# Designs tried in a protein design run: peptides against a protein of PDB entry 5H65. Part 27

Target 1, 294 residues: chain A of PDB entry 5H65
Amino acid sequence: QYLERTPLCAILKQKAPQQYRIRAKLRSYKPRRLFQSVKLHCPKCHLLQEVPHEGDLDIIFQDGATKTPDVKLQNTSLYDSKIWTTKNQKGRKVAVHFVKNNGILPLSNECLLLIEGGTLSEICKLSNKFNSVIPVRSGHEDLELLDLSAPFLIQGTIHHYGCKQCSSLRSIQNLNSLVDKTSWIPSSVAEALGIVPLQYVFVMTFTLDDGTGVLEAYLMDSDKFFQIPASEVLMDDDLQKSVDMIMDMFCPPGIKIDAYPWLECFIKSYNVTNGTDNQICYQIFDTTVAEDVI

## One batch from the design tools (peptide; aimed at target 1 K39 E50)

Design b2_p8_4_s2 (made by RFdiffusion4, then SolubleMPNN; from b2_p8_4, 4 letters changed)
Fold by OpenDDE base, seed 5:
Structure b2_p8_4_s2 (fold): chain B 294 residues (1-294), chain A 8 residues (1-8)
Amino acid sequence: as target 1 above (294 residues)
Amino acid sequence: SLLDQIDL
């Protein structure tokens, strides 16, 4: 799609909605801290949520760990089960269910573990060793997802979350609908379990200045803007450093804006109504900064 | 087996 470059002063005078190509300097941005800019976004209800902190997950899994696994739900056609008793005063029971593919246990790097009664630390250890982990609990007739406030799927260091509002959870046996029980694609798992997966997004507000005008534009992007997945950045120091370097490049501290590089990007305008007040807002879209620095 | 690879 072809769009001519439009100066900000002209854009600021126009009605919404419209799309623009702009060339501007990044005067400032917020939030300044990367960890504050990563959110979870529902593609259905569009709610933005905070990524749960370790402390939040600890509470959820500690609560789950107070429940005893139901023996009746162990060792089905779908999974083989093993039980551990922790060496603590309470003798906590932990069940790990190894999901089979056509009745056969896959290799560790292809195996899905269902964990019942595990702590965050234990779950993380297992997720690092095995391909995929789902925290579960014993339901009335089947294993069920533990809590949508926690990840429904952990793959290595990646935590996959679901929307509480839009999801209609189904029991674990619905994983039987998956023909391939080795790859454990998050979207496929989500579909089988009735989960609307949340998307990791970078959420930032950019103040853009092209010398003709100043405009605030909203950025909500998963992996295009930085060419770095928002889903991976929180757990990877190198990726974090890369994002920080990119932002410092566009908005270097201690330097005047005249020396800032030019950013080429696309923005769209849209109307926001707050009571009787009509406001035009702007959002960055279809922009990759790594390729559009001039 | 996978079962033997787990130590909690």
Scores: peptide ipSAE 0.097, ipTM 0.845, DockQ to the pose 0.012
OpenDDE base, seeds 1, 2, 3, 4: peptide ipSAE 0.088, 0.096, 0.088, 0.093; ipTM 0.842, 0.846, 0.842, 0.843

Design b2_p8_4_s3 (made by RFdiffusion4, then SolubleMPNN; from b2_p8_4, 4 letters changed)
Fold by OpenDDE base, seed 3:
Structure b2_p8_4_s3 (fold): chain B 294 residues (1-294), chain A 8 residues (1-8)
Amino acid sequence: as target 1 above (294 residues)
Amino acid sequence: SELDRIDL
């Protein structure tokens, strides 16, 4: 899209809502830590959530590992089951269910595993070897998703989360509705299981200064602003470094703002009601820094 | 088989 550039001093005087194109310097931003800037966003209820920490997942999977797999739910038309009994942890039973495609076990790179009773470590190990992993538990009549506080789907190092508020979970046999049982597209899996998938987003507040005025703008973006997926950044050191480099470029530490590069971006204003006070806020949209550097 | 690839 195209808009005529508007100075911040003019924007600050106008009513919301409006859209603007601006050219400004990034005086400062928050949070400063990248891991604090990555959140989970629900596209339906719009709640923002923290990405669960490894410690949080450990607790969930440890709890799940205390449950015994139901023998009656093993080896269905949908999946073949294998059971392990650990020597430690009082003989904990772990069930791995291999989802079949038309009655045939697919190759590892196409296989979905349903893991019942696995620890985070075990699940991660399996997710690195196989295409996809879903943590599950034994329900009354079928396997069920373990917990929406944990990933509903793990593919390599990518954790896919669902919204607790908006999801209406269905049993694992609903995966039968998927025509393609090899690719395991997260959105398709989510749909089959009644999950509203959450989106990884970068969430930051930018303080922008064009010499005429200063404005704070909110950034919520999945993969456009940095041209880096928020879904991958937490698990990839190189991507983290790239984001840090970009931020250091626009807001270099230890030098005066006069030496900062110019950032072109789009912002939209909107009204926020806080009690009796009305405030105009600003959000960055449709902006890619790699293309908008001047 | 793929089952043989699992080592827990």
Scores: peptide ipSAE 0.070, ipTM 0.811, DockQ to the pose 0.012
OpenDDE base, seeds 1, 2, 4, 5: peptide ipSAE 0.069, 0.069, 0.069, 0.070; ipTM 0.806, 0.807, 0.809, 0.809

Design b2_p8_5 (made by RFdiffusion4)
Pose (drawn by RFdiffusion4):
Structure b2_p8_5 (pose): chain A 289 residues (1-273, 279-294), chain P 8 residues (1-8)
Amino acid sequence: QYLERTPLCAILKQKAPQQYRIRAKLRSYKPRRLFQSVKLHCPKCHLLQEVPHEGDLDIIFQDGATKTPDVKLQNTSLYDSKIWTTKNQKGRKVAVHFVKNNGILPLSNECLLLIEGGTLSEICKLSNKFNSVIPVRSGHEDLELLDLSAPFLIQGTIHHYGCKQCSSLRSIQNLNSLVDKTSWIPSSVAEALGIVPLQYVFVMTFTLDDGTGVLEAYLMDSDKFFQIPASEVLMDDDLQKSVDMIMDMFCPPGIKIDAYPWLECFIKSYNVTQICYQIFDTTVAEDVI
Amino acid sequence: SYPPLVPD
């Protein structure tokens, strides 16, 4: 009834901060390599970070495999422990600690594992069969998180990361403070270990064109615009294909802008200290499937 | 480097 759209030339003449409903074509976008759009964002210090690569994580987990699990930290009231020996793996030993709920191991889909000396591949397989996995190492007096450079929790396809600057790391026995040992809420796990969780976000720069003007608008969101979780997309081939198709739909390579579909959205202007723009309250996924 | 963004 009162759906009206503001041309871009009118927006460029106005001061910030304001909000606009617009319709424009996506002339171009960055990043051209879409995997680079997935960033980690700390809610506490507002820093943006890259997600570690497989090679980075492989280095950490292989380095963890050189250390011997300490027998003194095995079989506590918090967890049962099991050590596996290996062959042709530089004498590697793998420790898996099964976390108990009130002195009893829960079902595998509710059971959290702590693992020393495991590979990324093994941890991913374990995450399918069990509730979740925390990579750990034998500290002086207790098990401790392997490294904040690696995920503090792998749950399903989500690799949860913490902020190195904002976190004050606590040892594993502090998991006793969790209300139960079956729900394993990632924020609750992070609080118990003194970790400030990072948030996954899609970060992209759109060049919008409606024929009256041109404008650069940022995309920063976890799951609204695509209806694809940023927290899952790097570990899910289907969600990656969906992102590829949506961006190919709005901005196909090689063909002209005349043939592109329109992008209906809101944008908000703001002062940086020049005026910048950002998409908000917008989803392409409700009308596109 | 990163762009100046306004988080929700």

Design b2_p8_5_s1 (made by RFdiffusion4, then SolubleMPNN; from b2_p8_5 with P7F D8E)
Fold by OpenDDE base, seed 2:
Structure b2_p8_5_s1 (fold): chain B 294 residues (1-294), chain A 8 residues (1-8)
Amino acid sequence: as target 1 above (294 residues)
Amino acid sequence: SYPPLVFE
């Protein structure tokens, strides 16, 4: 895609929708905190959601841990079950169901665990050992996903979330539809369970200034802009540092805008109607941080 | 010069 450079003053006078190539400085951006810039986005209903905090997850899993695993749902053709009783907490029961591949238990690095009654801490410990973890609960006739407010799939440090609005949950036995029960591709798991997976996205507003005008441009991007996955950044200090470094480079603290670097990017304009109020907004697209910056 | 942002 090629577009001629257009000054912001000209863009600000034009009707939407249009696409532009611009050269501008990043006067400011929001939110300033990286954690606040990472959201969950539904590709179907387009709702933006906050990434649940650990405290939120603790509550969900603690509630789930009060439920006793149903013995009649243990040890099916799909999974083998083991039960642990905690030494404290009035002997809380934790069920771990090891999903089998063609009736055979996979290696730990290929194994999906279904955890029933586990705390966040316990789940995280298991996710460090096994390929994947799904928090579940005992349903009437089958195991079911615990709660879409919590991850439906945990792989290492990655929490996969589903859209509560768009998902039509199916029971755990629907994992049988997966031919490959070793890789546990999140999208495949989601499809089997009737989940519309949410996408981690960076959501920021850039205030751009080229000396002729100033406009705000919206950024919603998963992994292309920073060349850092939004899905991983919250759990990786080095990635966080990298994003912070990039933003500090674009918008150096403690110096005047005259010394800021010039940025080149694509923006598109679009119309937004809120009641009777019509506004033209702008979004950054098809733009990435230069390789030498990363 | 290499700007911090480039087109995809």
Scores: peptide ipSAE 0.023, ipTM 0.532, DockQ to the pose 0.040
OpenDDE base, seeds 1, 3, 4, 5: peptide ipSAE 0.018, 0.018, 0.018, 0.021; ipTM 0.514, 0.514, 0.523, 0.511

Design b2_p8_5_s2 (made by RFdiffusion4, then SolubleMPNN; from b2_p8_5, 3 letters changed)
Fold by OpenDDE base, seed 2:
Structure b2_p8_5_s2 (fold): chain B 294 residues (1-294), chain A 8 residues (1-8)
Amino acid sequence: as target 1 above (294 residues)
Amino acid sequence: SYPSLVFE
């Protein structure tokens, strides 16, 4: 869509909702740290959540590791099970269930592992060797997802999370509904298990200044703005560097704003009401960092 | 060229 350029001073005087094309400088942005700008968003209930810290996951998996795998749930038509005992004084049991495709164990690069009793370190180690990992626990009659506070699926370095509010968890045997038990598409896995998958998003506030006025614009985007997936950036130093470089170019440190580059983007206004208080807010949309920058 | 944002 095409919109005529509107100066910020004019925008600031107009009622919402409206869409605008603007040309402005990025005076400042928040949060300054990339880690703080990446969040999890539920497409259904729209709740924003923090990405769990490694320490948070450690606690969850440590707790899970205190439970002994139920022998009755091992070796089903869906998976073959193998048990390991750790070489520690407590002799912790770890169960790995290899999900079969049509009764046949797939190759490691296409195999889904269900891990019961593993630590974060062990799970991540296995996820590097095998295609996909789901942390599970023994339920009453079937294996179940361990905890939605932890990833429901780990693929390489990517942690897939589900919404606690919107999900209605189903037991592991529901993976049988998947025709393709090799690719393990996260959305398909989520659907089979009754999970509403969360989306990684960049969440930032830009303070924009075009010399006529100043406004704050909200950015919530998964992979279009930076052309970098929010789902991958936290686990990739090069991607982090790229985002930092982009932001440094838009808002160069140590120099005055008069030397900042001019940016063009779309913003939309919307009303926010809390009680009797009404505020007009702005959000960046349909905007991507230019190719010469990325 | 100068850094910019482009429309989609």
Scores: peptide ipSAE 0.018, ipTM 0.512, DockQ to the pose 0.041
OpenDDE base, seeds 1, 3, 4, 5: peptide ipSAE 0.012, 0.011, 0.018, 0.010; ipTM 0.503, 0.505, 0.506, 0.501

Design b2_p8_5_s3 (made by RFdiffusion4, then SolubleMPNN; from b2_p8_5, 3 letters changed)
Fold by OpenDDE base, seed 3:
Structure b2_p8_5_s3 (fold): chain B 294 residues (1-294), chain A 8 residues (1-8)
Amino acid sequence: as target 1 above (294 residues)
Amino acid sequence: SYPALVFE
């Protein structure tokens, strides 16, 4: 893809939609805090959601932990069940269901656990040991996903979320449809359970200035712009540091804009209607931070 | 070299 460079002053006078190549300085950006720039995006309904905070998850799992596992749903052809009763917490029962592959329990690094009644802490411990964890609850006839406000799948430190609006949940036995019950690909799990998976995205607004004009451009990107997955950045200090370093390089704090580096990127314009008010907005696309920067 | 953005 190639476009001739267009000055911002010219772009600001043109109708949308159009695509442009620009050379500009990053005068400023928002939000300034990285954790505020990471969102969940639905590829179907396009809603943006906040990534749940640990405190939010604590509440959900605490509520789930008040429910008792149904004995009738334990030990099916799909999974073997083990039950623990806590000494404190009023004898809370926790059920862990080990999903079998063709009737055989897989190794821990290939095993999917269905956890019923677990706290966030317990779930995290299990997810660090086993391949995958799904928080579940006892339904009427089968285990069911606990809550789409919580991850439907946890793999290590990666939390996979589903869209409440677009998902039509199916019971856990639908995992039987998966041919491979060892890898537990998130998209496959989601499909089996009727979940539309959400995508982690960086969401930022860049104020760009090329000396001829100033415009704001929207950035929504999963892993291409920074060459860092939005899905991993919140749980990895090194990745966070990398993003911060990149942004500090583009927009050095305490330095005059005259000393800022020149950046080249693609932006596209589009029309937005807010009631009776029509405005032109801009979005960054097909742009990646150079390898020597990251 | 200066920080740069690469096009895809």
Scores: peptide ipSAE 0.032, ipTM 0.557, DockQ to the pose 0.040
OpenDDE base, seeds 1, 2, 4, 5: peptide ipSAE 0.026, 0.022, 0.023, 0.031; ipTM 0.551, 0.571, 0.571, 0.562

Design b2_p8_5_s4 (made by RFdiffusion4, then SolubleMPNN; from b2_p8_5 with P7F)
Fold by OpenDDE base, seed 3:
Structure b2_p8_5_s4 (fold): chain B 294 residues (1-294), chain A 8 residues (1-8)
Amino acid sequence: as target 1 above (294 residues)
Amino acid sequence: SYPPLVFD
């Protein structure tokens, strides 16, 4: 898309909604810490949520580990079950259910595990060896997803979360509806289980200055702006470093704004009602960091 | 398409 460049002073005088192309310097941005900029966003209800901390997950899985797997739910047509009792933690029972593809156990790199009673550490270990892991619990008639406050699906280091507000959970046997029981596409798993998957997003506020005016613009983006997936950045030091380098390039620390680079981007204005007050806000859109910058 | 950021 193409728009004529508009100075910020002119934009600040105009009604919303409108789209603009601007050339400005990034005077400042918030939050300054990358981990604070990564959120979970629901595509349906649009709620923004914090990514659960490891400590939060520990609590959830510890609680789940206090529950005993139901023997009646083991070894179905969908999965084969392996049970063991830990020597510590008062003999905690852990169940691992290996989901079968047409009655055959897949290879480890294609296998979905349903983990019942596992700790975060145990789940992480298994997720590094097998294609996918779903934390589950014994329901009345079937296995069920453990808790939407925890990932509904773990693939390697990627944690997939669901929206509590929009999801209508279905039992684990609904995975039978999946034709392909080897790839375990997160969206397909979510659909089968009645989960509305949350999307990882970068959420930042940019203070832009072009010398004619100053404007705050909101950034909410999954993988286009930085050309880095928000879903992977928290677990990858190299990706984190890349984002930090980009931001340092846009807004160099320890120097005056006069030395900052000029940036071109698209922003759109929109109206926000806060009580009786109407405010015009701005959001960055359709803008990406050039490949040579990364 | 997403245009790249332009630097001076």
Scores: peptide ipSAE 0.023, ipTM 0.561, DockQ to the pose 0.038
OpenDDE base, seeds 1, 2, 4, 5: peptide ipSAE 0.023, 0.019, 0.022, 0.014; ipTM 0.563, 0.535, 0.559, 0.529

Design b2_p8_6 (made by RFdiffusion4)
Pose (drawn by RFdiffusion4):
Parts: sequence; C-alpha cells; structure tokens
Structure b2_p8_6 (pose): chain A 289 residues (1-273, 279-294), chain P 8 residues (1-8)
Amino acid sequence: QYLERTPLCAILKQKAPQQYRIRAKLRSYKPRRLFQSVKLHCPKCHLLQEVPHEGDLDIIFQDGATKTPDVKLQNTSLYDSKIWTTKNQKGRKVAVHFVKNNGILPLSNECLLLIEGGTLSEICKLSNKFNSVIPVRSGHEDLELLDLSAPFLIQGTIHHYGCKQCSSLRSIQNLNSLVDKTSWIPSSVAEALGIVPLQYVFVMTFTLDDGTGVLEAYLMDSDKFFQIPASEVLMDDDLQKSVDMIMDMFCPPGIKIDAYPWLECFIKSYNVTQICYQIFDTTVAEDVI
Amino acid sequence: SETLAQLD
C-alpha cells in the first residue's frame, strides 16, 4: 500500500545517518572469490579475522601429535580416557576422553569428546558420530585447549573459534561448571573455558546501480541475507553451491546489466568518522529458492 | 575497507 523506493541519486545528496528502501541492480560485487566473504567477528573487540585454512589447522594438529598424552591426566571424575597406538605415523598416540554426565557416559549424540593427537579428518569424522569434539593437550596440571588458532569446539559442521585478544583461557576441568554434560551449548562451553566466541559473518561489498546513480553498500551478516548460515557454509558443499547460484543470479559474469534482476533492499547510511552504506533487514532468500 | 562494515 505505501511501498515506495528512493532513487540512488537522491540518497547520494543527503547526509548520514539515515535509512532507505531501494531497488537496484548489482552491477558488480567483491569478493570475486566467494570463499573470502566468510569472516570471523569478535563481538567484544569488533575485530575481523580470517578463518584458518586447512593447511593451517593441519600444522597445529600434526604438531599436537608429536606430544605424548600424560597418563596422570587420564580417567578423572569428569571423563573416561582411552589411548590408541599407531603404526607408520611417527609413533603417534591418540587419546580420546569421553566426557561423563553425573559419572555416566551419555548417548554418543550427547557425548562430548576431548582429543589429543587427532587429525582434522579424524576430528571431523568423530564430530559426525558424537555430539562434539574439543582438541586438547596435556598441560602441567590439567588438560588444556590445544590452540586458539584451531577451533575450541567442532560441533556438527560448525568449527567454533575464539578471540585470542579477548579470551582468558581456562583449563578443561572447568567444564565441570556446565549445567549438564548433554546439551553442549557452544556459548556455554566457551564461557566455562574463558573463551570469547567469534561470530561467523558474510562480508561483501556490493556496487548497486538503479540507473539514477551508483553506490557501494556493504553486506555484513551471519544468516539473514542468503538464509544460509555463515557458520556452516565453509564445511558444506551444498550451502556453498547455493551462495554461488544466488550471486550468479544477481550478477551473472559476462552478460550485461540490462538483463540482471532487481535487488529489493534496505540500506542504512552512516558516518565512518565520508558516508558509507550497508544492507539491513533484507533477505533475497524469501522470494528466491 | 571491509572492516568499516558494521554488524547489527
């Protein structure tokens, strides 16, 4: 009834901060390599970070495999422990600690594992069969998180990361403080270990064109715009294909802008200290499938 | 810069 759209030439003449309903074509966008759009964002210090690559994680986990699991840290009231020997793997030993709920191991889909010396591949397989996995190492007096460069928790397809700057790391026995040992809420796991969790976000720069003007608008969101979770997309081939198709739909390579579909959205203007713009309260996924 | 984008 009162749906009206503001032309871009009118927006460019105005001061910030304001909000606008617009319709424009996506002339171009960055990043051209879409996997680079997935960033990690700390809610405490507002820093933006890259997600570690497979090669980065492989280095950490292989380095973890050189250390011997300490027998003194095995079989506590918190967990049962099991060590596996290996052949043709530089004498590697893998320790899996099964976390108990009130002195009893829960069902595998509710059971959290702590693992020393495991590979990324093994951890991912374990994450399918069990609730979740925390990479750990034998510290002086207790098990400790392997490295904050690696995920502090792998749950399903989500690799949860913590902020190195804002976190004050605590040892594993502090998991005793969790209300139960079956729900394993990632924020609760992070609080018990003194970790400030990082948030996954899609970060992209759109060049919008409605024929009256041109404007650069940022995209920064976890799961609203695409209806695809940024936290899952790097470990899910289907969610990656969906992002590829949506961006190919709005901005197909090689063909002209005349043939592109319109993008209906809101944008907010704001002062940086020049005026910048950002998409908000917008989803392309409700009307597109 | 991409770091200029704000999270809501």

Design b2_p8_6_s1 (made by RFdiffusion4, then SolubleMPNN; from b2_p8_6, 5 letters changed)
Fold by OpenDDE base, seed 1:
Structure b2_p8_6_s1 (fold): chain B 294 residues (1-294), chain A 8 residues (1-8)
Amino acid sequence: as target 1 above (294 residues)
Amino acid sequence: SESDAIVE
């Protein structure tokens, strides 16, 4: 794909929608904090959601931990169940259900755990040892996903979330539909459980200036722009550092814009209606930045 | 079709 470079002043005068190639300086960007720039995006309803904070998850799992596992739902053909009673005064019960593959319990590194009544800390500990963890609760007739406000699947340090709006949750026994009960591909798990997976995305607003004009361009990208997955950046210090370095390179602090590097990228214009007012907005697309770019 | 954003 090749587009002729267009100055911002010309772009600002044109109707939408159109695609442009531009060369501009990044005058500023928002938000400044990386954590604030990472959101969850639904590919169906396109709603943007905040990534839950640890505190949010604590509340959800604490609430879940107040519920007693239903004995009737333990030890099915799909999973073997083990129950622990905590040493606290309330004697909280935690159920861990080990999902079997064709009646055989997989190795820990291939095993999916269904955790019922666990705290965030306990869940995280288990997720570090086992392949996958799903927080669940006892439903009326089957185990069910605990809450879409929490991850539906945890694999290592990666938290997979689902869209509350678009998902139609199905009970845990629907995991039986999976032929391979060892790999636990997030999309497959989601499909089996009726979950529409959310996508981690970088969401930022760039103020671009090429000397002829200034415009704001929206960036929503999962892993292409920075060549860093938004799904992993929050849990990896090195990746965070890389993003910070890239942004500092484009928009170096403490110097005048005249000394800023030039950024070449694609933007597309689109119409937005705000009540009775129509405005043209811009979005960065099909643009990648290498970390080693000087 | 993708463009590598370059810093010049």
Scores: peptide ipSAE 0.038, ipTM 0.722, DockQ to the pose 0.045
OpenDDE base, seeds 2, 3, 4, 5: peptide ipSAE 0.031, 0.030, 0.035, 0.035; ipTM 0.667, 0.698, 0.716, 0.624

Design b2_p8_6_s2 (made by RFdiffusion4, then SolubleMPNN; from b2_p8_6, 5 letters changed)
Fold by OpenDDE base, seed 1:
Structure b2_p8_6_s2 (fold): chain B 294 residues (1-294), chain A 8 residues (1-8)
Amino acid sequence: as target 1 above (294 residues)
Amino acid sequence: SEEDAKVE
């Protein structure tokens, strides 16, 4: 993909939609905090939503923990179940269902756990010992996903979320459709359970200035722009530092814009209608900053 | 192995 570089002043005069290659300086960006720039995006309905915070998840799982596991749903052909009673004052029942592969209990590193009644802390601990964890609840006739407001799949420190609007949840027994019950690919799990998986994305607004004009460009990117996965950045201090370093490089604090490095990127214009008002907006696409520093 | 999933 090659486009002739166009000055911003020329772009600002043109109708949308169009694609451009630009060379500009990053005058400013928002939000300034990395944690505020990571969102969840639905590839179908395109809804953006916040990544749930630990506190949000605590509430969801605590609520789930108030429900007693249904003994009738334990120990199926799909999974073996064990129940533990916590030693706390409430004596909470926690059900852990070990998904079997062709009737055989797999190794821990290959095993999917279905957890019923677990707290966030408990679930996180388990996710570090086993391949993956799905928080579930007892449905009418089968185990069901607990809540799409919480992760439908936890693998290590990665939380996979689904779209509430686009998903049509199916019961846990639909995991039987997976021939290989050892790898637990998130997309496969999602498909089996009728979940439209959300995508972690960086969402930022860049104010770009090339000396001829200034425009704001919207960035929504999962892993290309920074060459860092948005899905991992929140849980990795080193990745966070890397993103911060990149942003500081392009927009260094306390330095005049004249000394800023040039950013080469692709932007596309598009029309947005707000009532009777039509405006042209811009979005960055197909851009990797690490390769575009001049 | 299953004991590794014990909730205390």
Scores: peptide ipSAE 0.365, ipTM 0.930, DockQ to the pose 0.014
OpenDDE base, seeds 2, 3, 4, 5: peptide ipSAE 0.362, 0.357, 0.360, 0.360; ipTM 0.928, 0.927, 0.928, 0.927

Design b2_p8_6_s3 (made by RFdiffusion4, then SolubleMPNN; from b2_p8_6, 5 letters changed)
Fold by OpenDDE base, seed 4:
Structure b2_p8_6_s3 (fold): chain B 294 residues (1-294), chain A 8 residues (1-8)
Amino acid sequence: as target 1 above (294 residues)
Amino acid sequence: SEEDAIVE
C-alpha cells in the first residue's frame, strides 16, 4: 500500500504501531564494522545470535576430532565410509562418509560428505571440493550432527546454522527421507534432521535526520536492504566492499550531513514496554537502498 | 587420492 511521506517530527508525536514512509539522511549508524552487523536470526523463536567466528569453530571441531569414529556406523546403505589415520602423535582418525543416492555415489558436485573427526581446516578443504559437507559424530546407534554451534551444512563458503532452542535433532539416517540425494537443499536437510535453520541478517541501528527531527530506526534484513545476502557477505570480500560503499555513500566520513544523500525508506513503529516504561521504537522494513543508490 | 592428502 502506498504511504505518503511523513516528516520525522510528526512521526515522533504519534502513537505506535504505525507504518511510515520517510525521507531522511543517515546521520550515523552502528555498528560501524560490517562483521559486527551480521547476525543469525531464528525465524521461530526470534533469538539473535552471533555468527561463530573461526576461533569458535576451531574449538568445536578440535573437540570433535578427539572422538574416534565408531566402526559399527561405517558403510551403511546411506553412505560409504573412508577412514584416515593422521600421522600426528595422537593418531587421530578421520572418517568421511559419502552419501549415496539410491546406492550410487554421486558426482563430487552433487555429493554430500559427512565428516567425522575433521578439523576446521580439513572440513573447509573438503567443503571447497565437494558439494556439501555435514560435520557429524558417532552417536549411540547412528551418526549424528556434531554440534549446532557449528554449521550443520557447509556448501562452499556458506555455513548453515541451526537454532539450538528450536531444533530437535534427529540422527543422520533421517536423510533417507530425502528423495533427492543430490541437490542437498539446506531447508530440506534441516527438515530431515530436525533443524530449524537460522537466517543471516544484517542488524544495524540507523540514526535518521530529516531536518525536522532525529529518529533511531532498527534494521534487520537478510537480503533486501542491500540486495546482498547476509549469508554470503562474510565470506566474500567483494560483497563486503559493496556494503561498505553503500554505507559510505549514505554516511560519508568527513563530510557534513548537509551533503548527505537522502534515504527513502519505510519504518514501522512499535511499543516496547520495560516495567513501567513505555518506549516507542522504530524498525526499517521493505526497503531497498541499492535502487536508491544506483 | 586427493582426499587422502586433505586429511593426512
Scores: peptide ipSAE 0.025, ipTM 0.702, DockQ to the pose 0.014
OpenDDE base, seeds 1, 2, 3, 5: peptide ipSAE 0.024, 0.007, 0.025, 0.025; ipTM 0.694, 0.450, 0.701, 0.698

